Peptides against a protein of PDB entry 7MKK. Designs and how they scored, part 27

Target 1, 71 residues: chain A of PDB entry 7MKK
Amino acid sequence: SMKEKVKAKLVEIRKFVPFIRRVRIDFQDTLSKVQGHRLDALVNLLDREDVSMSSLNKIEVIIDKLRTRFN

## One batch from the design tools (peptide; made by RFdiffusion4, then SolubleMPNN)

Design b2_p15_2_s3 (from b2_p15_2, 4 letters changed)
Fold by OpenDDE base, seed 4:
Structure b2_p15_2_s3 (fold): chain B 71 residues (1-71), chain A 15 residues (1-15)
Amino acid sequence: as target 1 above (71 residues)
Amino acid sequence: SELDELLDELMKEME
């Protein structure tokens, strides 16, 4: 079911939470306040269970971009 | 939604 697919994808994406946190802290002085806040919000978002597949797909793209820019 | 807006803004910024 779509619900099961969402859960599975969420598990995979959550593996990148430590990375996002590291980016947030390691580049705190480089990031704007808005950027930092958004990364914090992203981490918090990944603690939720009510996230759509559409949102998870966007998050995956964002993580890929972060990885490209921040290793 | 607020979540969607957050994600959209992040995507735009990272482009």
Scores: peptide ipSAE 0.532, ipTM 0.896, DockQ to the pose 0.174
Fold by OpenDDE base, seed 2:
Parts: sequence; structure tokens; C-alpha cells
Structure b2_p15_2_s3 (fold): chain B 71 residues (1-71), chain A 15 residues (1-15)
Amino acid sequence: as target 1 above (71 residues)
Amino acid sequence: SELDELLDELMKEME
């Protein structure tokens, strides 16, 4: 079911939370203030259970871009 | 949603 797929996707995306936190801290001087705040907000939002598949797919793309740019 | 707006902004900044 879609519900099960969302839960599974959320579990996979949450595995990247430590990476997002490291980017936020390790590259704080490179990131703009607004970018840093957005990454903090992203990490906090991933603690929620009501994230849609559409949002999770976007987050996955963002993580790929973070990996390309920062590590 | 606020989350979607945040994600759109992040995607835009990282293009």
C-alpha cells in the first residue's frame, strides 16, 4: 500500500539525517545564513510522521544535491 | 504546506 511505501521511504530518508547535520555544521561558513536555517528546519521536519511521498521524493533529490556539492 | 515550500526553496538554491 501507499501507506506502507511512505513509511519505508521515511525510514530510508531518515538514515541521511546525520549527513544533513554534518553538512550544516562542517560547511557552516560556506552556507549562507538562510541555507543553514533551512537545513536545520529540514532535519526537524524529518522527525515528523506526516510527510507525503511527494515530499520524501523531493528530499531525496535534495540529499543527492547536497552530496554532489559538499561530499 | 510549509514543508513543501521549504523543499522548493532548498531545491531552487541548490540548482
Scores: peptide ipSAE 0.533, ipTM 0.896, DockQ to the pose 0.174
Fold by OpenDDE base, seed 1:
Structure b2_p15_2_s3 (fold): chain B 71 residues (1-71), chain A 15 residues (1-15)
Amino acid sequence: as target 1 above (71 residues)
Amino acid sequence: SELDELLDELMKEME
């Protein structure tokens, strides 16, 4: 079901939470206040259970871009 | 939604 697919995607994306936290801290001096706040919000968002597949797909793209840019 | 707006802004910043 779509619900099960969402849960599975969320589990996979949550594996990158430590990476996002590291980017937020390690590059805090380079990031603007707004950018830092948005990364914090992204981490907090991944603690939620009510995230759509559309949002999770966007988050996956964002993580890929972070990986390319920061490691 | 606020979430979608956040994600859209992040995507724009990383382009």
Scores: peptide ipSAE 0.534, ipTM 0.896, DockQ to the pose 0.174; fails the geometry check
Fold by OpenDDE base, seed 3:
Structure b2_p15_2_s3 (fold): chain B 71 residues (1-71), chain A 15 residues (1-15)
Amino acid sequence: as target 1 above (71 residues)
Amino acid sequence: SELDELLDELMKEME
């Protein structure tokens, strides 16, 4: 079901939460205030259970871009 | 929603 697919995707995406937190801290001095805030918000969002598949797909793209820029 | 706006802005900034 779609519900099961969403939960499975969320589990996989949550594996990158430590990475996002490290980017936020390690590059704090080079990030703008708004960029830092958005990364914090992204981490908080991943603690939620009511996230759509569309949102999870966007988050996956964002994580890929973070990996390219920040290791 | 707040989440959708956040994600859209992040994607735009990282392009």
Scores: peptide ipSAE 0.524, ipTM 0.894, DockQ to the pose 0.174; fails the geometry check

Design b2_p15_2_s4 (from b2_p15_2 with E11M I14M)
Fold by OpenDDE base, seed 4:
Structure b2_p15_2_s4 (fold): chain B 71 residues (1-71), chain A 15 residues (1-15)
Amino acid sequence: as target 1 above (71 residues)
Amino acid sequence: SELDELLEELMEEME
């Protein structure tokens, strides 16, 4: 079911939470306040269970961009 | 929604 697919994808995306946290901390001095806040919010978002597949797909793209920029 | 706005902002920032 779509619900199961969402849960599975959420599990996969959550694997990048430590990475996002690291980016947030390691680059805190170069990130603007709003950028830092957005990363914090992203981490918090991934603790939620009510995230759509559409949102998860967007988050995946965001993480890919973060990985490209921040290793 | 707030979530949608957050994601949009992040995507724009990362472009």
Scores: peptide ipSAE 0.353, ipTM 0.845, DockQ to the pose 0.175
Fold by OpenDDE base, seed 2:
Structure b2_p15_2_s4 (fold): chain B 71 residues (1-71), chain A 15 residues (1-15)
Amino acid sequence: as target 1 above (71 residues)
Amino acid sequence: SELDELLEELMEEME
């Protein structure tokens, strides 16, 4: 079911929360204030359980871009 | 939604 797929996707994406937190801190001096706040918000969003598959797919793309740019 | 707007902003900043 879609519900089960969403739960599975969320579990996989949450594995990258420590990475996102490290990017936020390690590159704080090169990030704009707005970018830093957006990364903090992204981490907080991943603590939620009401995120759609569409949003999770976008978050996955964002994580890929973070990995390309920062580590 | 507010979430979708945040995600779009992040995607734009990283392109």
Scores: peptide ipSAE 0.353, ipTM 0.845, DockQ to the pose 0.174
Fold by OpenDDE base, seed 3:
Structure b2_p15_2_s4 (fold): chain B 71 residues (1-71), chain A 15 residues (1-15)
Amino acid sequence: as target 1 above (71 residues)
Amino acid sequence: SELDELLEELMEEME
């Protein structure tokens, strides 16, 4: 079911929360205030249970881009 | 929604 697929995707995406937090801290001096706030908001979003598959797919793309730019 | 706006902004910023 779609519900089970969303649950599985959310579990996988949440594995990157420590990475996102690390980027926010390690590059705090380089990031603009807006960029920092957006990363904080992204982490908070991943604590939610009502996230759609569409949103999770977008978050996955964002994480891939973060990995490319910030190791 | 707030979530949709956040994700849109992040995707544009990271392009």
Scores: peptide ipSAE 0.348, ipTM 0.843, DockQ to the pose 0.174
Fold by OpenDDE base, seed 1:
Structure b2_p15_2_s4 (fold): chain B 71 residues (1-71), chain A 15 residues (1-15)
Amino acid sequence: as target 1 above (71 residues)
Amino acid sequence: SELDELLEELMEEME
């Protein structure tokens, strides 16, 4: 079901939370305050259970961009 | 940046 697919996708995306936290800390001096707040918000978002597949796909794209820019 | 734009769009969507 779509519900099970969403749950599986969320589990996979959450594996990148430590990476997002590392980017937030390692580049804290380079990031603006607003950029840091956005990364914090992204991490907080991934603690939620009511995230759509559409949102999870967008988050995956964001994570891919973070990986490209910050390794 | 494109990243900032995507983050902003996502945050707006999840409000």
Scores: peptide ipSAE 0.254, ipTM 0.802, DockQ to the pose 0.869

Design b2_p15_3_s1 (from b2_p15_3, 6 letters changed)
Fold by OpenDDE base, seed 3:
Structure b2_p15_3_s1 (fold): chain B 71 residues (1-71), chain A 15 residues (1-15)
Amino acid sequence: as target 1 above (71 residues)
Amino acid sequence: SEEDELLDELLELLE
């Protein structure tokens, strides 16, 4: 079901939360304040259970961009 | 939604 797919995707995406936190801290001096605030908000979003598949797909793209730019 | 706005802004900032 779609509900099961969303749950599975969320579990996989959450594996990258430590990475996102490290980017936020390690590159704090080079990130703009708005970028830092948005990364904090992203981490907070991933603590929620009610995240749509559309949002999870966007988050996956964001993580890929972070990996390319920040390790 | 606020969630959509956040993610769209992040995508734009990281382009």
Scores: peptide ipSAE 0.665, ipTM 0.925, DockQ to the pose 0.861
Fold by OpenDDE base, seed 4:
Structure b2_p15_3_s1 (fold): chain B 71 residues (1-71), chain A 15 residues (1-15)
Amino acid sequence: as target 1 above (71 residues)
Amino acid sequence: SEEDELLDELLELLE
């Protein structure tokens, strides 16, 4: 089901939570305050179970951008 | 939604 697909993708996306946390801390001085705050919010969002596929797809793009910029 | 706005903002900030 779509619900199961969402949960499966959420599991995969959650694998990047440690990376996001590292970016947030390691580059705290480089990031703007708003960027830092939004990254914190992103991590918190990924603790939820009610994230849509659309959102997960956006998060994947965000992670790709982070990986490009921050390794 | 608030969630959509958060993610859209992040996408914009990281462009």
Scores: peptide ipSAE 0.666, ipTM 0.925, DockQ to the pose 0.832
Fold by OpenDDE base, seed 1:
Structure b2_p15_3_s1 (fold): chain B 71 residues (1-71), chain A 15 residues (1-15)
Amino acid sequence: as target 1 above (71 residues)
Amino acid sequence: SEEDELLDELLELLE
């Protein structure tokens, strides 16, 4: 079901939370305050269970961009 | 939604 797919995607995306936290901390000096605040908000969002597939797909793209820029 | 705005803003900031 779609619900099961969303849950599976959320589990996979949550595996990158430590990476996002590391980017936030390791590059804090080069990130703007706005960028830092948005990354914090992203981590908080991933604590929720009611995230849509559309949002999860966007988050996946964001993670890919972070990986490209920050390893 | 606020969630969509957050994610869209992040996408823009990372371009």
Scores: peptide ipSAE 0.666, ipTM 0.925, DockQ to the pose 0.868
Fold by OpenDDE base, seed 2:
Structure b2_p15_3_s1 (fold): chain B 71 residues (1-71), chain A 15 residues (1-15)
Amino acid sequence: as target 1 above (71 residues)
Amino acid sequence: SEEDELLDELLELLE
């Protein structure tokens, strides 16, 4: 079901939370203030249980961009 | 939504 797919996707995306936190801290001097604030918000968003599949797909793209730029 | 706005801004900032 879609509900099960969302839950599975959320579990997979959450595996990258430590990476996002490390980018936020390790590259704090490289990141703009606004980028840092948005990354903090992203981490907080992933702590929720009601994230949509659409949002999770966008977050996956964001993580890919972070990996390309920072690690 | 605020969530969509956050994610869209992040996508833009990381382009």
Scores: peptide ipSAE 0.668, ipTM 0.925, DockQ to the pose 0.861

Design b2_p15_3_s2 (from b2_p15_3, 5 letters changed)
Fold by OpenDDE base, seed 3:
Structure b2_p15_3_s2 (fold): chain B 71 residues (1-71), chain A 15 residues (1-15)
Amino acid sequence: as target 1 above (71 residues)
Amino acid sequence: SEEDKMLDELLELLE
């Protein structure tokens, strides 16, 4: 079901939360204020259970971009 | 939603 797919995707995406937190801290001086605030919001979002598949797909792209630029 | 708006903005900022 779609609900099961969303849950599975969320579990996989959450594996990158430590990475996102490290990017936020390690590159705090080079990130803009708005970039830092959005990364904080992203981490907070991933603590929730009610995240849509659309949002999770966007988050996956964001993580790929972060990996390319920051590690 | 506000969530979608935030994520779209973050995508744009990281381009």
Scores: peptide ipSAE 0.719, ipTM 0.935, DockQ to the pose 0.895
Fold by OpenDDE base, seed 5:
Structure b2_p15_3_s2 (fold): chain B 71 residues (1-71), chain A 15 residues (1-15)
Amino acid sequence: as target 1 above (71 residues)
Amino acid sequence: SEEDKMLDELLELLE
């Protein structure tokens, strides 16, 4: 079901939360204030259980961009 | 939604 797929994807995406947190901290001086705030918001978002598949797909792209730029 | 707006903005900021 879609619900199960969402939960599975959320679990996979959450594996990158430590990475996002590290980017936020390690590159705080490189990131703009708005980028930093959005990363904080992203981490908070991933603590929730009601994230849509659409959002998770976007978050996956975001993580890929972060990995490209910061790791 | 605000969530979508935030994510879209973040995508743009990281391009």
Scores: peptide ipSAE 0.719, ipTM 0.935, DockQ to the pose 0.899
Fold by OpenDDE base, seed 1:
Structure b2_p15_3_s2 (fold): chain B 71 residues (1-71), chain A 15 residues (1-15)
Amino acid sequence: as target 1 above (71 residues)
Amino acid sequence: SEEDKMLDELLELLE
């Protein structure tokens, strides 16, 4: 079901939370305040269970961009 | 949604 797919995607995306936290801290000096705040919000969002597939797909793209730029 | 707006903004900031 779609619900099961969302849950599976969320589990996979959550594996990158430590990476996002590391980017937020390790590059704090080069990130703007707004960029830092948005990364904090992203981590907080991933603690929730009610995240849509659309949002999870966007988050996947964000993680890819972070990986490209920050390792 | 506000969530979508936040994510879209973050995507733009990372371009």
Scores: peptide ipSAE 0.718, ipTM 0.934, DockQ to the pose 0.874
Fold by OpenDDE base, seed 2:
Structure b2_p15_3_s2 (fold): chain B 71 residues (1-71), chain A 15 residues (1-15)
Amino acid sequence: as target 1 above (71 residues)
Amino acid sequence: SEEDKMLDELLELLE
């Protein structure tokens, strides 16, 4: 079901939370203030259980961009 | 939604 797919996707995306936190801290001087604030918001978003599949798909793209730029 | 707006902005910032 879609509900099960969302839950599975959320579990997979959450595996990258430590990476996002490390980017936020390790590259704080490279990141703009607004980028840092948005990364904090992203981490907080992933702590919730009501994230949509659409949002999770966007977050996956964001993580790919972070990996390309920062590690 | 505000969530979508935040994510879209972040995507733009990381381009």
Scores: peptide ipSAE 0.719, ipTM 0.935, DockQ to the pose 0.899

Design b2_p15_3_s3 (from b2_p15_3, 7 letters changed)
Fold by OpenDDE base, seed 1:
Structure b2_p15_3_s3 (fold): chain B 71 residues (1-71), chain A 15 residues (1-15)
Amino acid sequence: as target 1 above (71 residues)
Amino acid sequence: SEEEEMLDELLELLS
């Protein structure tokens, strides 16, 4: 079902939460205030269980960009 | 939604 697909995707995306937190902290001095705030909001969003597949797909792209720039 | 807007803004910031 779609619900199960979303749940599975969320589990996979959450594996990157520690990475996102480390980027936020390790590069805090190089990030703008708004960039830092958006990263915080992203982490907070991933703590929720009612995230849409559309959002999860966008988050996957965001993580790829973070990995390219900060890893 | 506000959620989607936030994600779009973050994508733009990282582009």
Scores: peptide ipSAE 0.707, ipTM 0.934, DockQ to the pose 0.931
Fold by OpenDDE base, seed 4:
Structure b2_p15_3_s3 (fold): chain B 71 residues (1-71), chain A 15 residues (1-15)
Amino acid sequence: as target 1 above (71 residues)
Amino acid sequence: SEEEEMLDELLELLS
């Protein structure tokens, strides 16, 4: 079911939470205040269980962009 | 939703 797919995707995306937190802290001085705030919000969002597949797909793209920029 | 809007904004900021 889509619900199970969402849960599986969420588990995979959550593996990157430590990375997102690390980017947020290590690059705080180079991030804009709004970028930092949005990264915090992203981490908080990933603590939730009610995230749509659409959102999770966007988050995956975000993580890819973060990996490209911040390694 | 606020969630989608936040994510869209973040995508834009990182583009």
Scores: peptide ipSAE 0.706, ipTM 0.934, DockQ to the pose 0.929
Fold by OpenDDE base, seed 3:
Structure b2_p15_3_s3 (fold): chain B 71 residues (1-71), chain A 15 residues (1-15)
Amino acid sequence: as target 1 above (71 residues)
Amino acid sequence: SEEEEMLDELLELLS
């Protein structure tokens, strides 16, 4: 079901939370204030259970961009 | 939603 797919995707995306947290801290002097605030919000969002597949797909793209820029 | 808007803004900031 779609619900099961969303749950599975959320589990996979959550594996990157430690990475996002490290980017936020290790590059805090390089990140703009707004970028830092948005990363904090992203981490908080991933604590929720009611995240849509659309949002999860966007988050995956965000993670790819973070990996490209911040290793 | 506000959630989607936040994510779109973050995508823009990282583009």
Scores: peptide ipSAE 0.707, ipTM 0.934, DockQ to the pose 0.928
Fold by OpenDDE base, seed 5:
Structure b2_p15_3_s3 (fold): chain B 71 residues (1-71), chain A 15 residues (1-15)
Amino acid sequence: as target 1 above (71 residues)
Amino acid sequence: SEEEEMLDELLELLS
């Protein structure tokens, strides 16, 4: 079901929360203020259980971009 | 939604 797929995706995406936190901290001087604030919001969002598949798909792309830029 | 707006903005910022 879609619900099960969302749950599975959320579990996988959450594995990158430590990475996102590290990017936020380690590259704080490189990131713009708005980028930093959005990363904080992203981490907070991933603490929720009611994240849509649409959002999770976007977050996956965001993580790919972060990995490309920040290792 | 505010959530999607935030994510879209972040995508743009990291583009």
Scores: peptide ipSAE 0.709, ipTM 0.934, DockQ to the pose 0.898

Design b2_p15_3_s4 (from b2_p15_3, 7 letters changed)
Fold by OpenDDE base, seed 1:
Structure b2_p15_3_s4 (fold): chain B 71 residues (1-71), chain A 15 residues (1-15)
Amino acid sequence: as target 1 above (71 residues)
Amino acid sequence: DEEDKLLDELLKLLE
């Protein structure tokens, strides 16, 4: 079901939370306050269980961009 | 919504 697909996607995306946290900390001096706050908000969002597939797909793109820029 | 706005802003910042 779509619900099960969302749950599975969320589990996979959450594997990158440590990476996002490391980007936030390691590049804190390079990031603007706004950028830092947005990354914090992203981590907080991934603590929720009611994230849509659309949002999860966007988050996947964001993670790919972060990986490209920040390893 | 606010969630979509957050994600869209992040996408924009990372362009």
Scores: peptide ipSAE 0.682, ipTM 0.930, DockQ to the pose 0.865
Fold by OpenDDE base, seed 4:
Structure b2_p15_3_s4 (fold): chain B 71 residues (1-71), chain A 15 residues (1-15)
Amino acid sequence: as target 1 above (71 residues)
Amino acid sequence: DEEDKLLDELLKLLE
């Protein structure tokens, strides 16, 4: 079901939360205030259970961009 | 919604 797919994707995306947190902290001086705030919000969002597949797909792209820039 | 706006903004900032 779509619900099961969302849950599975959320589990996979959550594996990157430590990475996002590290980027936020390690590059705090490089990131703009807005970027830092948005990363914090992203981490908080991933603590929720009611994230849509659409959002999870966007988050995946965001993570890919972060990985490209921050390893 | 607000969640979409957050994510869209992040995507924009990371272009």
Scores: peptide ipSAE 0.680, ipTM 0.930, DockQ to the pose 0.863
Fold by OpenDDE base, seed 5:
Structure b2_p15_3_s4 (fold): chain B 71 residues (1-71), chain A 15 residues (1-15)
Amino acid sequence: as target 1 above (71 residues)
Amino acid sequence: DEEDKLLDELLKLLE
């Protein structure tokens, strides 16, 4: 079901939460204030259970961009 | 909504 797919995707995306947190901390001086606040909000969003597949797909792209820029 | 706005803004900021 779509619900199960969402849950599975959320589990996979959450594996990157530590990475996002590290980017936020390690590059705090490089990130703009806006970027920092948005990353904090992203981490908070991923703590929720009611995230849509559409959002999770966008988050995956965001994580890929973060990985490209921040390793 | 606010969630979509957040994610879209992040996508733009990370271009």
Scores: peptide ipSAE 0.682, ipTM 0.930, DockQ to the pose 0.862
Fold by OpenDDE base, seed 2:
Structure b2_p15_3_s4 (fold): chain B 71 residues (1-71), chain A 15 residues (1-15)
Amino acid sequence: as target 1 above (71 residues)
Amino acid sequence: DEEDKLLDELLKLLE
């Protein structure tokens, strides 16, 4: 079901939360204030259980971009 | 919504 797919996707995406947190901290001096605030918001969003598949797909792209730029 | 706005902005900022 779509519900099961969303749950599975969320579990996989959450594996990157430590990475996002480390980007936020390790590169704090090179991130803009806006980027820092948005990364904090992203981490907070991933603490929720009601994230849509559409959002999770966007978050996956965001993580790929972060990996490209910040290792 | 606000969630979509957040994510779209992040996508834009990271281009």
Scores: peptide ipSAE 0.681, ipTM 0.930, DockQ to the pose 0.863

Design b2_p15_4_s1 (from b2_p15_4, 6 letters changed)
Fold by OpenDDE base, seed 1:
Structure b2_p15_4_s1 (fold): chain B 71 residues (1-71), chain A 15 residues (1-15)
Amino acid sequence: as target 1 above (71 residues)
Amino acid sequence: SDLDKLLDELMKEME
């Protein structure tokens, strides 16, 4: 079911939370306050269980872009 | 939603 797919994808995406936190801290001096707050909000969002597949797909793209830029 | 707006803004910043 879609619900099961969402849960599985959320589990996989949550594996990147430590990476997002690391980017937030390591590049804090380069990031604007707004950018830092957005990354914090992204981490907080991944603690939720009511995230849609559409949102999870966007988060996956964002993580890929972060990996490209920040390794 | 506010979440979707946040995600869209992040995507724009990383383009």
Scores: peptide ipSAE 0.532, ipTM 0.896, DockQ to the pose 0.174; fails the geometry check
Fold by OpenDDE base, seed 5:
Structure b2_p15_4_s1 (fold): chain B 71 residues (1-71), chain A 15 residues (1-15)
Amino acid sequence: as target 1 above (71 residues)
Amino acid sequence: SDLDKLLDELMKEME
């Protein structure tokens, strides 16, 4: 079901939370204030259980971009 | 939604 797919995707995406937190901290001086806040918000978002598949797909793209730029 | 706006903004900035 879509619900199960969302749950599975969320589990996989959450594996990158430590990475996002590290980016936020390690590159704090190079990130704009707004960018830092957005990363914080992203981490907080991933603690939620009501995230849609659409959102998770976007988050996956964002994480890929972060990995390209910061790792 | 606010979440969608956040994600869209992040995606735009990461392009």
Scores: peptide ipSAE 0.532, ipTM 0.897, DockQ to the pose 0.175; fails the geometry check
Fold by OpenDDE base, seed 4:
Structure b2_p15_4_s1 (fold): chain B 71 residues (1-71), chain A 15 residues (1-15)
Amino acid sequence: as target 1 above (71 residues)
Amino acid sequence: SDLDKLLDELMKEME
């Protein structure tokens, strides 16, 4: 079911939470306030269970971009 | 939604 697919995707995406937190902290002085806030919000978002597949796919793209920029 | 707006802004910022 789509619900199970979402749960599985969420589990995979959550594996990157430590990375996002690291980027947020390590580059705090480089990031603008709004950028930092958005990363914090992203981490908090991943604690939620009510996230759509569409949103998770966007988050995956964002993480890929973060990995490209911040290793 | 607020979530979608957040994600869209992040994507735009990182383009």
Scores: peptide ipSAE 0.529, ipTM 0.896, DockQ to the pose 0.175
Fold by OpenDDE base, seed 3:
Structure b2_p15_4_s1 (fold): chain B 71 residues (1-71), chain A 15 residues (1-15)
Amino acid sequence: as target 1 above (71 residues)
Amino acid sequence: SDLDKLLDELMKEME
């Protein structure tokens, strides 16, 4: 079911929460205030249980871009 | 939603 797929995707994406937190901290002086705030919001979003598949797909793309730029 | 707006802005800034 779609519900099961969403839960599975969320579990996989949550594995990158420590990475996102490190980017936020390690590059705090380089990031603008708004960029830092958005990364904080992204981490908080991943603690939620009611996230759509569409949102999770976007988050996956964002994580890939973060990995390319900051790792 | 507010979440979708946040994600869209992040994607836009990282392009």
Scores: peptide ipSAE 0.526, ipTM 0.895, DockQ to the pose 0.174

Design b2_p15_4_s2 (from b2_p15_4 with E11M)
Fold by OpenDDE base, seed 2:
Structure b2_p15_4_s2 (fold): chain B 71 residues (1-71), chain A 15 residues (1-15)
Amino acid sequence: as target 1 above (71 residues)
Amino acid sequence: SELDELLEELMEEIE
């Protein structure tokens, strides 16, 4: 079911929360204030359980971009 | 949604 797929996707994406937190802190001096706030918001978003598959797919792309740019 | 707008802005900023 879609519900089960969402739960599985969320579990996989949450594995990258420590990475996102490290990017936020390690590159704070090269990030704009707005970018930093958006990364904080992203981490907080992943603590929620009501995120749609559409949003999770976008977050996966964002994580890929973070990995390319920062580590 | 507000969340989708945040994600779109993040995608543009990081790219």
Scores: peptide ipSAE 0.262, ipTM 0.812, DockQ to the pose 0.175
Fold by OpenDDE base, seed 1:
Structure b2_p15_4_s2 (fold): chain B 71 residues (1-71), chain A 15 residues (1-15)
Amino acid sequence: as target 1 above (71 residues)
Amino acid sequence: SELDELLEELMEEIE
């Protein structure tokens, strides 16, 4: 079902939460205050269970861009 | 940056 697919995708995306937190801390002096807040908000968002597949796919793209920029 | 734009769009959609 779509519900099960969303749950599976959320589990996979959550594997990158430690990476996002590392970016937030390691580049804290480089990021603007608002950029840091956006990363914090992204982490908080991934604690939710009411995230759509569309949103999860967008988050995956964001994570890919973070990986490209921050390794 | 493009990253900031995507983050902003995401936050607007979900928050």
Scores: peptide ipSAE 0.192, ipTM 0.768, DockQ to the pose 0.862
Fold by OpenDDE base, seed 3:
Structure b2_p15_4_s2 (fold): chain B 71 residues (1-71), chain A 15 residues (1-15)
Amino acid sequence: as target 1 above (71 residues)
Amino acid sequence: SELDELLEELMEEIE
């Protein structure tokens, strides 16, 4: 079911929370204030259980871009 | 939604 797929994807995406936190800290001096706040918001979003598959797919793309640009 | 706007903004800035 879609519900089970969302649950599984959320588990996988949450594995990258430590990475997102590291980017936020390591590049704090380079990031603008708004960029830093957006990364914080992204981490907070992943604590939620009511995230759609569409949102999770977008988050996956964002994480891939972060990995490319910030190691 | 607010979440969609946040994600869109992040996607554009990281590109």
Scores: peptide ipSAE 0.258, ipTM 0.810, DockQ to the pose 0.174; fails the geometry check
Fold by OpenDDE base, seed 4:
Structure b2_p15_4_s2 (fold): chain B 71 residues (1-71), chain A 15 residues (1-15)
Amino acid sequence: as target 1 above (71 residues)
Amino acid sequence: SELDELLEELMEEIE
């Protein structure tokens, strides 16, 4: 079911939470307050269970961009 | 939604 797919996707995306946290901390001095806040919000978002597949796909793209920019 | 706006903002900032 789509619900199961969402849960599976969420599990995969959550694997990058430590990376996002690391980016937030390691680049805190170069990130704007707004950027830092957004990363914090992203991490908090991934603790939720009510995230759509559409949102998860967008988050995946964001993570890919983070990986490109921040290793 | 607020979530969608957050994601869009993040995408714009990171790209």
Scores: peptide ipSAE 0.265, ipTM 0.814, DockQ to the pose 0.176

